# Peptides against a protein of PDB entry 7Z53: the designs that were tried, part 3

Target 1, 150 residues: chain A of PDB entry 7Z53
Amino acid sequence: PRIKNQADCIPFFRSCPACPGSNITIRNQINALTSFVDASMVYGSEEPLARNLRNMSNQLGLLAVNQRFQDNGRALLPFDNLHDDPCLLTNRSARIPCFLAGDTRSSEMPELTSMHTLLLREHNRLATELKSLNPRWDGERLYQEARKIV

## One batch from the design tools (peptide; made by RFdiffusion4, then SolubleMPNN)

Design b1_p8_3_s4 (from b1_p8_3, 4 letters changed)
Fold by OpenDDE base, seed 5:
Structure b1_p8_3_s4 (fold): chain B 150 residues (1-150), chain A 8 residues (1-8)
Amino acid sequence: as target 1 above (150 residues)
Amino acid sequence: SSSRQDPP
């Protein structure tokens, strides 16, 4: 489960954060999630989050990518802007914030981070290809069509 | 599309 209010949560590595009164996924479910990730979680299940995950600076239908780092020229997940960023607290010297993804646990589980990253790249690849095939499509159309294919 | 599981 994706927890909306992280203020009262205690983050754990390779697990969902512990939140009073919140539904927490058990380890077996987490392991299953890392093995079979629903692509819908890449896009965010809530509309405000989904919008924040998109690149709205153009009409290319792309998901937002990290503006500071790349992986050998390939895209990485964008950073989030959390008030209490648990990733920054993990290693204060590294100063690397949590990733922004459809699943808030993306930075807590390397397998999940990797899958979200790969699906981000796949979406942007598809959107780029669709733009080439359909030059008149706007960003919304490209985004939606790419999302359906992923 | 990817393999699907229920979202957490």
Scores: peptide ipSAE 0.037, ipTM 0.564, DockQ to the pose 0.033; fails the geometry check
Fold by OpenDDE base, seed 1:
Structure b1_p8_3_s4 (fold): chain B 150 residues (1-150), chain A 8 residues (1-8)
Amino acid sequence: as target 1 above (150 residues)
Amino acid sequence: SSSRQDPP
């Protein structure tokens, strides 16, 4: 049912449905890039956190990646350095700390962990490509431009 | 939005 009081609604839009020419018409979606990604969960909303999420060891504008583990060569989220790390306390034998991300829930919800990981990889990919295209850009420029594209 | 977020 259509909600009449849209003032209480979040302004999201859905892609248009498409019906192929067939006897059995199945509803398909038209792929479209219609919205921006709120990447605050990746970059952090607070400046100290945002800095900690960046790789400051070079001028490549990269986000920090896990230094202990990779996924078949692909980047994973860096670990946080919490004094009382709940992830370590939950499973003492695993010894895997919580991930560091712009959203503190990144280690709690698999969806967030996965999405953060994907966007981390995308940012670093973009930054790398931008560096190739603009070799004179410094790390700050690369980081900001990649963030805008994500 | 790319994933679930907490309300403000």
Scores: peptide ipSAE 0.029, ipTM 0.559, DockQ to the pose 0.052
Fold by OpenDDE base, seed 2:
Structure b1_p8_3_s4 (fold): chain B 150 residues (1-150), chain A 8 residues (1-8)
Amino acid sequence: as target 1 above (150 residues)
Amino acid sequence: SSSRQDPP
């Protein structure tokens, strides 16, 4: 069904269509992504990015979560702060910027976004549990231990 | 850790 209220939509980029064979009526998507996706794509490969993905407001070892939106009480990825945000250009009415994750593709594919979201939630769940089990651990220890488990 | 590979 067509979504009428575009303001409620989170924009994602779509791959180019391809017409297999001589049948021009069938639209297939070109698989432009062959990369391996793991938890490292959630945490970031560079230290500055990794720090930006963390919740540094406390010593709970949590990853940063979206401050504007939740999914029925569950965490969503935080937004990036890009000067020329391509996600804002895909849907002018939605005004939803690109997500911030270890992978720059986090807002290009819904499946990737969902995976990153799930891993975000899992990390924070683990960090919370580890804090309960180890009250003396600081945020760095909690973050690293949760990261290893994910 | 959880991991997944994109389809070929």
Scores: peptide ipSAE 0.039, ipTM 0.540, DockQ to the pose 0.031
Fold by OpenDDE base, seed 3:
Structure b1_p8_3_s4 (fold): chain B 150 residues (1-150), chain A 8 residues (1-8)
Amino acid sequence: as target 1 above (150 residues)
Amino acid sequence: SSSRQDPP
């Protein structure tokens, strides 16, 4: 093998490919359940925090998103409102506050930030689809159903 | 299931 230090390697397996049409340049993948994702760190384990992580401005069952920044149109985690924000103190020139998430360590660990961002987007995607399927569901129902699916 | 739908 090209990489000889196998002891430092973590195996990564790609799912099986699926080609929906004659265009072989577009590659899809077959969905497979490989592990259970505990999203409790995304939604918060405490009710006050869980409420603060939700978008309460409408009845769409969405999680709150960043109001200042987006990633090419995609959602980012909202900022927290800490009195002594350690993220602001770490890099004073950047002036980027800590993210608000179910885990207070979200801004300290890039892996957590990335995962929370992905799950935020997935939740909001699911809530949007559920609203389309069930137009009469209120925000609470949409939020809870999306949370169960994530 | 993301396709879950209640009856009308």
Scores: peptide ipSAE 0.035, ipTM 0.652, DockQ to the pose 0.026

Design b1_p8_4_s1 (from b1_p8_4 with P1L T2S)
Fold by OpenDDE base, seed 1:
Structure b1_p8_4_s1 (fold): chain B 150 residues (1-150), chain A 8 residues (1-8)
Amino acid sequence: as target 1 above (150 residues)
Amino acid sequence: LSVEEREA
């Protein structure tokens, strides 16, 4: 990061510009996400992230859920583990870290967080239903099949 | 499901 002192600063970074062609008139950002319809906002575009988003404690094909909080019994997004967590930095007293999702913007605004949460719940619902329909499916199969439906 | 997210 350009700013070295991050004790009282939020480390926001500007995306690198994309410069297609010789005629550059409008600054656009490089897209680092998958380009096909795959719900990568939920599952991530990179394998390490995708694994971190999964519940690996069982063979149910579930996405990981928050281990500290629930919404009246319903799942919330798991917390991320960022060294320079902007959510922790913006409100020191709350001590609530940013959520972890396939999209790094999951905690940017309540509407986006809500959608991520809903899709998390939907995946887990689908995985649960698929398990009931296909008891012999392992966690990988359940995860992939639910991912295809989402 | 697929959703297009909006950035703030």
Scores: peptide ipSAE 0.022, ipTM 0.599, DockQ to the pose 0.032; fails the geometry check
Fold by OpenDDE base, seed 2:
Structure b1_p8_4_s1 (fold): chain B 150 residues (1-150), chain A 8 residues (1-8)
Amino acid sequence: as target 1 above (150 residues)
Amino acid sequence: LSVEEREA
C-alpha cells in the first residue's frame, strides 16, 4: 500500500548488495571498512573523511567538535553536511542534522551516538595530554599517537 | 582503544 504521509516516515537507504559466491539467494552488504581494528568508526576508513573529522584550525591533533552545541561544556560530534539529510527529514521540528563520524551510522540510535561522542572526547583528551607531555609534537603527531591509543 | 560497533 502507498504511504500517503511520507513526512512521518524515517528515510532509510538500502546498501548495495554483495555477492560472496554462487549463492544469490542470500543478500549481504558490501563492507567498505578497514579490515583491521583501527577505530575506523571514529576516524574513518578513507582519507577525505578522516580529514573532515579533524580540527585543522590548530596543531593540537584534535578531532572536530560540534560548533553549535555542547553538553554542559563537553564536546559533541560535529554535524555532517548531507544533501538529503535523513536526520533533518525524520524530525522536522528539531532541525538537527546527522552527526559526522567515521561510521555513517553515528546518528542511528542514541547508544551508538553516545559511544561515538565518548570516543571523540577520549581522543581529544589524549591529544591534549600528549601535547602537555610533548610540547614540540605537531598536530599530525598528536593526532596519530592519540589515534593509536584509542 | 577500540570498541565493537553495535548492529542496528
Scores: peptide ipSAE 0.022, ipTM 0.593, DockQ to the pose 0.031; fails the geometry check
Fold by OpenDDE base, seed 3:
Structure b1_p8_4_s1 (fold): chain B 150 residues (1-150), chain A 8 residues (1-8)
Amino acid sequence: as target 1 above (150 residues)
Amino acid sequence: LSVEEREA
């Protein structure tokens, strides 16, 4: 390999390029997101991810929240479970893994993390209110209705 | 609702 000391390397994957034409001077990425405004950064654009972001332990239509930490009783994003977690590798002493969200950038900067956290809380707030207004709605209905409002 | 995102 070009770099001999790989012990200090952090795994980093480059996005796949979109090469529709002959212009090789500008490297563009493939767009894998949904094409309409649907808060996919919160809910995900793929069904397996969307399911993993939900709290499936009850019929309240909630998104999953962090099981280790809270912010003065308020919810935080759940942790992901990555094979090579870049958040763990960047600061080995902190031992804080990356967050799980619909947007893969959720742990990239505090501003984005905060927005994802707020939207998580907003969804759960909406689902809770909808449950109060419609006690007979099941978890799927609550989740979908809250998702539509967000 | 939706928000504008900042990209790196």
Scores: peptide ipSAE 0.024, ipTM 0.611, DockQ to the pose 0.029; fails the geometry check
Fold by OpenDDE base, seed 4:
Structure b1_p8_4_s1 (fold): chain B 150 residues (1-150), chain A 8 residues (1-8)
Amino acid sequence: as target 1 above (150 residues)
Amino acid sequence: LSVEEREA
């Protein structure tokens, strides 16, 4: 029996096909992403979050870094400012809040934390290099260009 | 990830 109540159905739409050639036997969806790597987990998918992840203290186009801790001089993810921070409650003695990242799971798995940290460092490295190459670029341009490269 | 570029 087929489901007749359409209200119980979840609508799904098929993506547009990628047709680079005439002899395509396997249908693949077109990639609409500007980069091969979807770094939305680092930059955030929403504009308010994306702004909170940026260093707005200068025009260097950098992502915000931890202001309390570094890893042998290397940047760490900034801390979030949660009213009810689960990380603080997990270990009361440590008093370490959750990290702030584009993905809310940044502090849930060490693997994710490491990936976020790595890409944050890479973005800031790229932005720094882009500033050197293009001294007249403002922070927005540097941020966007570095984001595209990542 | 790509190559850093300079604006012409």
Scores: peptide ipSAE 0.019, ipTM 0.485, DockQ to the pose 0.029

Design b1_p8_4_s2
Fold by OpenDDE base, seed 3:
Structure b1_p8_4_s2 (fold): chain B 150 residues (1-150), chain A 8 residues (1-8)
Amino acid sequence: as target 1 above (150 residues)
Amino acid sequence: PTVEEREA
């Protein structure tokens, strides 16, 4: 039956199925993680946001990391500075603000938060390696080249 | 991510 009330609908997008072999009845999905990764959610699709996601305090081409917390020495997403932070409002006792990422949903879905965090770390790793290989590259070059690789 | 290369 057609549901006309779209207000109650949860948007769900199903990935394309992989071609199954003979006698396979299980619908498998195409693994997009091993191919093209859309990192727009990490770097931001808007220029002002993209700039805010970068570490501009040096010429290392790094993305900004959390200045308050780390995960066993590993980087976490930086916090945003929202006037009315919905993350702070949902749980006042935790007092954890929303993360700043290219996707506004990064703080709403733990899966996205994890992915953003991993790609953040990968970018910074790549930028660091690129700096080692090309010590004369400036921060902009390092950032752009690392972004292309991710 | 792919393998990074040194560029001149």
Scores: peptide ipSAE 0.017, ipTM 0.412, DockQ to the pose 0.030
Fold by OpenDDE base, seed 4:
Structure b1_p8_4_s2 (fold): chain B 150 residues (1-150), chain A 8 residues (1-8)
Amino acid sequence: as target 1 above (150 residues)
Amino acid sequence: PTVEEREA
């Protein structure tokens, strides 16, 4: 083998193939995504992070929003609580910490920030509507159902 | 959104 040190290798796994037709010779991978929009970046892929992204102060199933700033009454991503916050160091005068999101890159790319913000707002909108329609649902149910819709 | 009926 050309690369002898396996520690330097990045493991890649081949996706499962889609069921081919009789005349299909090209192998296509199966799409395991349930939605066109992968919102895993918004909700967090790890359970501890996912919990930190939620508003746990009530039973409304909401994602946490920024407590300091709003965009004309609309929600913004909450700030993270990093010991060594690179965003604070980037602009000392602004004193704006990094955003907390399911993706650590949320503060690095404005496109990601916008997308996370948009989907956060959508989740909270959905959760609010679900609460109105189902008043007896608890916060966990509301959160999960809204998450499924997003 | 899905609606669940209230328990009677």
Scores: peptide ipSAE 0.007, ipTM 0.294, DockQ to the pose 0.026
Fold by OpenDDE base, seed 2:
Structure b1_p8_4_s2 (fold): chain B 150 residues (1-150), chain A 8 residues (1-8)
Amino acid sequence: as target 1 above (150 residues)
Amino acid sequence: PTVEEREA
């Protein structure tokens, strides 16, 4: 049904499609946001932390992912390397250390863990797509451009 | 975040 009264409408606009150069099987969306999203919880606000959150083993501009666990093939947050890891002490049977993220609270609240995980996956997806679109970009460029999109 | 084509 058509809503005639525009005052009763919440304006949702369908974003324009964006197609990767080589993969048109999935209709992607263009970012229509006019404001910046603070994703410091994912990337870290300090350079040392930011570097630790990145996958520095290649030039793909990826964030680091968990090396021990995956979720049905999908990435999980990497573990931190704390001297006195409180997460290990919280549940000794689980033996799961604290996650490493831009926000130190990432292991404290499941909601943050989930959000950070999703954004991690999205960043890496974006970086991968950007690499496909721009094969000459190095890891730093890919990382920064993906970060800007997130 | 969404995918968009960037200049090479």
Scores: peptide ipSAE 0.013, ipTM 0.408, DockQ to the pose 0.029
Fold by OpenDDE base, seed 1:
Structure b1_p8_4_s2 (fold): chain B 150 residues (1-150), chain A 8 residues (1-8)
Amino acid sequence: as target 1 above (150 residues)
Amino acid sequence: PTVEEREA
């Protein structure tokens, strides 16, 4: 049945079926996903949050990275500074606060955490490359241009 | 895939 009231619906798209061979009754799907995370979730939709996600200590246009931990030399998401940090409260012995990201769910879903981390690294990589290509660009320009590419 | 750009 078709629903006429579209206001009550969230649009979803069904992937096209992929049948690699004859006599296969199992329905496969064409992978059309590039990313499940919108870049806006990385940069934040609000200006105060967006600023907090940036490294404002220099003019390199970088996003802030974790100052306590790295992943074998690779950047991790910065920690948030919540008064009642649910991550700290959940496991008091670990003493690991929630990550700061454009999406508040970043610390709730490992998949989001991973993707945000990857996109953070990609942004900083791009900003670094853009700086090398355009030495006269200031931090704002570098940040915005890298943001557009991500 | 991302492409870095140079602006003069």
Scores: peptide ipSAE 0.014, ipTM 0.416, DockQ to the pose 0.031

Design b1_p8_4_s3 (from b1_p8_4 with T2S)
Fold by OpenDDE base, seed 2:
Formats: sequence, structure tokens, C-alpha cells
Structure b1_p8_4_s3 (fold): chain B 150 residues (1-150), chain A 8 residues (1-8)
Amino acid sequence: as target 1 above (150 residues)
Amino acid sequence: PSVEEREA
């Protein structure tokens, strides 16, 4: 590697270059963390919740994103569908429901919300890249592989 | 570890 002092580097690895099966003219790479990240807060620890956090409208292995709002074109966390949503009661004028995430505290702490959002985006980015590299993978495979990388 | 090419 060009950079010799790895201690000063952000702990990210550049993936090995790969050519998609359907397009050998481009070179793809995926950045990944070198350390283990517990992303259970993003994916959920229980199967019912995990399923609710996924985009089930296609076979792209994506996490669900907000259907009402985006941040300059970037994804935001989806809203939950709670009976007697406490977030709606907190600020009645804003009318913003609680976010749906693997951690129930996602709407309680702005810092946590931000982290969830970033990891959501990263997952979907990874899943998209994996799809390009492996076009025959189904949604489950894409989801699981992206989840492992995050 | 670095992420290698994923194979279908």
C-alpha cells in the first residue's frame, strides 16, 4: 500500500477490484470497515422487527427507507406505525412519527438517529454494489451479505 | 479484513 503508516488511517479497507458479470468494462470496489461493528441497532435483533426494517417490495436486499422525506436526495429512516405514537404527541405541530429502527431508542436520541441513518445508507449502498457484482443473488443473499459487511 | 470479490 502507498500509505505506510496505517496507524494514522481510518480503519477502512478498499475491496479487491471486481468486474460485474454483466459489465466487464468497469472496475468496482467496495469500502468496508476493518473492525467489527455491532449493527444490531440497525437490523434488529428479532426476526419480526428485522423483516419490518427491510424493503420487501423487491429482491434488492435493501433496508426500508422513509417514504415521505429525504435529506437532499439521501435516505432517511422509515417511520414506525405505532398505535398512540409518542413522537406525534411530543410535538403536535411537527406531526413526525417515531422512526423505525432496530433500536427502539432511535427516535429518542438524535445522535442515535444519525448513526442509524448513516448505517442505513451504507447498507443500501453495499447491497447495490453487491447486486452489480453478483446479479444472480436474490434479495435475501444481498441483504445478508451487506449486513455482514456493515 | 479486506473485502474480496463476492462470488455468486
Scores: peptide ipSAE 0.009, ipTM 0.395, DockQ to the pose 0.026
Fold by OpenDDE base, seed 3:
Structure b1_p8_4_s3 (fold): chain B 150 residues (1-150), chain A 8 residues (1-8)
Amino acid sequence: as target 1 above (150 residues)
Amino acid sequence: PSVEEREA
């Protein structure tokens, strides 16, 4: 039987299978990338925002991190300073403001928050390693080089 | 970009 009403159909495309072994019954997918993650989500597309996302207190080329909270010693996104913070208004008991990120939706979708957090950590890791390899580089150079690698 | 590509 054929489904004639295609208006209600959701298109689903299955990737090519990967066959690692003879007796494996689990179907694995071949990893394929069709697009790049927008770097503007992490670093900000506008210059004022980009500056606010950076740690300008030193010459280490780091992105700003949360000053109040950490995840078992790991960095979290910094908080924004919104006049009417929608995150504070959503759950007044939690008293957690919105995160500051290149994408304003970072606090609305946990998936974005997680991704931004990971990329924040990766940037700072890269900047730290670049500083070790190039001790004479200033913060701007470290930031830009790390940004290019991410 | 390389890290973002891997995460995508």
Scores: peptide ipSAE 0.025, ipTM 0.538, DockQ to the pose 0.041; fails the geometry check
Fold by OpenDDE base, seed 5:
Structure b1_p8_4_s3 (fold): chain B 150 residues (1-150), chain A 8 residues (1-8)
Amino acid sequence: as target 1 above (150 residues)
Amino acid sequence: PSVEEREA
C-alpha cells in the first residue's frame, strides 16, 4: 500500500476498476468483497449479557430464541424483561417488548434487528451442524466454535 | 461465516 503508516487510518476498500478495451470512457468495477459483517454485537460484549443471550436449557451451544413468536418457523430474537420497557411505550397497542441482543439499539433500528436475527439463525444452524459433526462436544465448545465461524 | 470444523 502507498500509505505506510496505517495506525491512524481507518481501512477502506474499493473494488478494482475494469475498463473495456473498446470504450475507455466507461469504467466498470470488478466484484470484490470490500466489507464484512462483525458479529461481535450479536453475542454481547459483556459476560453477563452474553450468558443471557444463550440457550442454557441444553448442551447444544445455541443462542436463545423468542419463545412467543416465530417467522414462519424461523427464529426471532428473544425478548428482554426490562422493568420499564421503552418498546412497550412506543406502541402500547402492540404490546411488543424490546428484543434482547448484544446491541441495545437492536429494537430501535430495523436494520440491526434484521442482521441480528440473521446471525442468530446462522449461529444456531452452525451449532447444529457442529453437533452433528462432533457429537461429543459440549454446549460450551459448540457455542464457541460456532461463534468463531460466524 | 466460514467452514465448519470436524473433530480430528
Scores: peptide ipSAE 0.028, ipTM 0.551, DockQ to the pose 0.031
Fold by OpenDDE base, seed 1:
Structure b1_p8_4_s3 (fold): chain B 150 residues (1-150), chain A 8 residues (1-8)
Amino acid sequence: as target 1 above (150 residues)
Amino acid sequence: PSVEEREA
């Protein structure tokens, strides 16, 4: 029986079963991965963090991108500036600091890193297009409008 | 909303 009182339930959904053949008794599941990161984890839930995640060097409404590395010309998450950077401490030879994102776990989970990176790129893409469509918009307007679309 | 939220 299903629980009727959902007020105290966490909204998890089960993937639909998939049976490719009539004679197959092994239960498979349809891939239902559609979301992982809330936009708040990309933009930051606190104003100081949100500001640090933005590119404040221009009026283009962009999120900050990595200044040292790119992925075949595509943007990567910016590095954080932590005094005791755990990423630097765990692998001293690599000398790669932790990424800066709205979620502190961005460097701990490759899945989060990937999603944040994708959403970063999408935001900047949208902001760029919005600038083209609305050349008089300032950086704040562009940032907010792109944020709403993402 | 995020792109992934729209896809969900």
Scores: peptide ipSAE 0.027, ipTM 0.511, DockQ to the pose 0.037; fails the geometry check

Design b1_p8_4_s4 (from b1_p8_4 with P1L)
Fold by OpenDDE base, seed 2:
Structure b1_p8_4_s4 (fold): chain B 150 residues (1-150), chain A 8 residues (1-8)
Amino acid sequence: as target 1 above (150 residues)
Amino acid sequence: LTVEEREA
């Protein structure tokens, strides 16, 4: 039977299918990620997303952090701005939107969120250390060098 | 640093 109370539903969305050759019997997901190991889960695979994940308010090469919440002074992932935010719909009382990361699954489960958070903190730590070691580096250089290390 | 992402 169909669930009548849609407020009780977990809003999952199905990805677009990939069509390998003439085989239409097996449904596979489209892979739009960068094909090489580049921590795209942190930085994104596309330039617009990559820019949105960065802190552009300074020249420190940092990734953006949550502007509303911290974990005992430590950074959390920034919130996304989704039209139909599934995280808001999942638990209406919590009113916590989905996190923004390079990978869209960052809010799927706490363990994954934690890993994204740790990598965010690590990037910012690296960028901070690199700034200390290389005071003349601009934000782009700091960001790229930290990204290479992660 | 790279980490493989996993789903539930």
Scores: peptide ipSAE 0.019, ipTM 0.491, DockQ to the pose 0.031; fails the geometry check
Fold by OpenDDE base, seed 4:
Structure b1_p8_4_s4 (fold): chain B 150 residues (1-150), chain A 8 residues (1-8)
Amino acid sequence: as target 1 above (150 residues)
Amino acid sequence: LTVEEREA
C-alpha cells in the first residue's frame, strides 16, 4: 500500500541533470562545487562556523590550528569551546576538549579526525604557497583560492 | 597553483 497522505511525505527534489553531450544514457546531476572534493566538513557549511575555523590574526588565509599541541611540528585541529564539552567529560583526567572542524563529528573517531587534520594541513600549505606566488593577495583571497583547490 | 601578475 502506498502512502496517500502527502503530509506524511518528506519532499525531495531532483537535481538538475548534466548534459555534456547528445549520447546520454545515464542521468547525472550537475556538480555545483568548485572542487572535486566536497570539503565542507573542513571549512564548514555555515558562515559563522567558517569564520571560527579561520586564523584571523593575520592576512595569510590560514585555517586556525591548535594552540596547545602539535604533532611533531605539524598542525592539529583547534579545540572547540563548548559549554558542555563531551570530550572533557569522557576522560576527566586528560582534560582534552573536542576538536573544532567543519563537521561536528570531528572528534568522534580517529579516522575522521585524521582526515580533517590532513586537509587542514593541506589548506594551510596551499595558502602558504599561494602567498609566496601572489604576495599582494590578502587573507580572504588566499583563503578562498586555497579552498577552491582543496 | 594560480599566479596573478603584478600590476605594471
Scores: peptide ipSAE 0.009, ipTM 0.403, DockQ to the pose 0.025
Fold by OpenDDE base, seed 1:
Structure b1_p8_4_s4 (fold): chain B 150 residues (1-150), chain A 8 residues (1-8)
Amino acid sequence: as target 1 above (150 residues)
Amino acid sequence: LTVEEREA
């Protein structure tokens, strides 16, 4: 059920159960991610999310980066825009929203956030190198080619 | 590159 008390509760949702048969005794969850190796944790498994993760301001094929913060000049994940942002709710004084990545767990723990960040940087590095090698490639080509390498 | 993501 949806948590309505937003003052001191964080609205987490339990994953929908997978019921492959009629006699299921062990609860498992439906996998909503892509079923093949495609770095969906970086790029998303749905087209609207994938578009939101991209930098659409140019034809460089880059993923979007944080516009407020950098790590000593290096890119950080962009912020999400959640209606009930659990990151904002867990620490109201910090006022730092959850990060946006292909996987919704990107802000669950710093180790996972770090990996998402590294892969973001790697994609953008690859896209930059591909642009250097192929100056006539448009943003879509650069994005897709970098995505294939990641 | 592919990385396995895990929740602690």
Scores: peptide ipSAE 0.016, ipTM 0.516, DockQ to the pose 0.031; fails the geometry check
Fold by OpenDDE base, seed 3:
Structure b1_p8_4_s4 (fold): chain B 150 residues (1-150), chain A 8 residues (1-8)
Amino acid sequence: as target 1 above (150 residues)
Amino acid sequence: LTVEEREA
């Protein structure tokens, strides 16, 4: 094999190709995201992921936040729970796992992580304001209304 | 709201 040090290798899987057509020389991946502007990078494009991104411990319609760290009292993205976590593997001394967001690239670069964090905070801010204005709304209503605004 | 993403 060309790679000699396999102990430091990270797992990488190739995206699934689109259905074959007349041109077999070009391999295009399938699109698994929603096809309209709906902030799917924040909320996810699939229902199981969307549920995992929510704080289900109360009826405040909030997105889940990090349980280990805060930024001077402000929320950070929750950690994912990945087998063979690439964030842990690429920097074993730091021991910081990948973040969980609607977009799987949320931990790729600090700029993207910051934007995801900002939108997380904005959703939770909106949900909090909506709760203040509409105290009888349940968590589902608060979440959906805040999601529509974002 | 959507955000412009950085492409390599």
Scores: peptide ipSAE 0.020, ipTM 0.539, DockQ to the pose 0.028; fails the geometry check

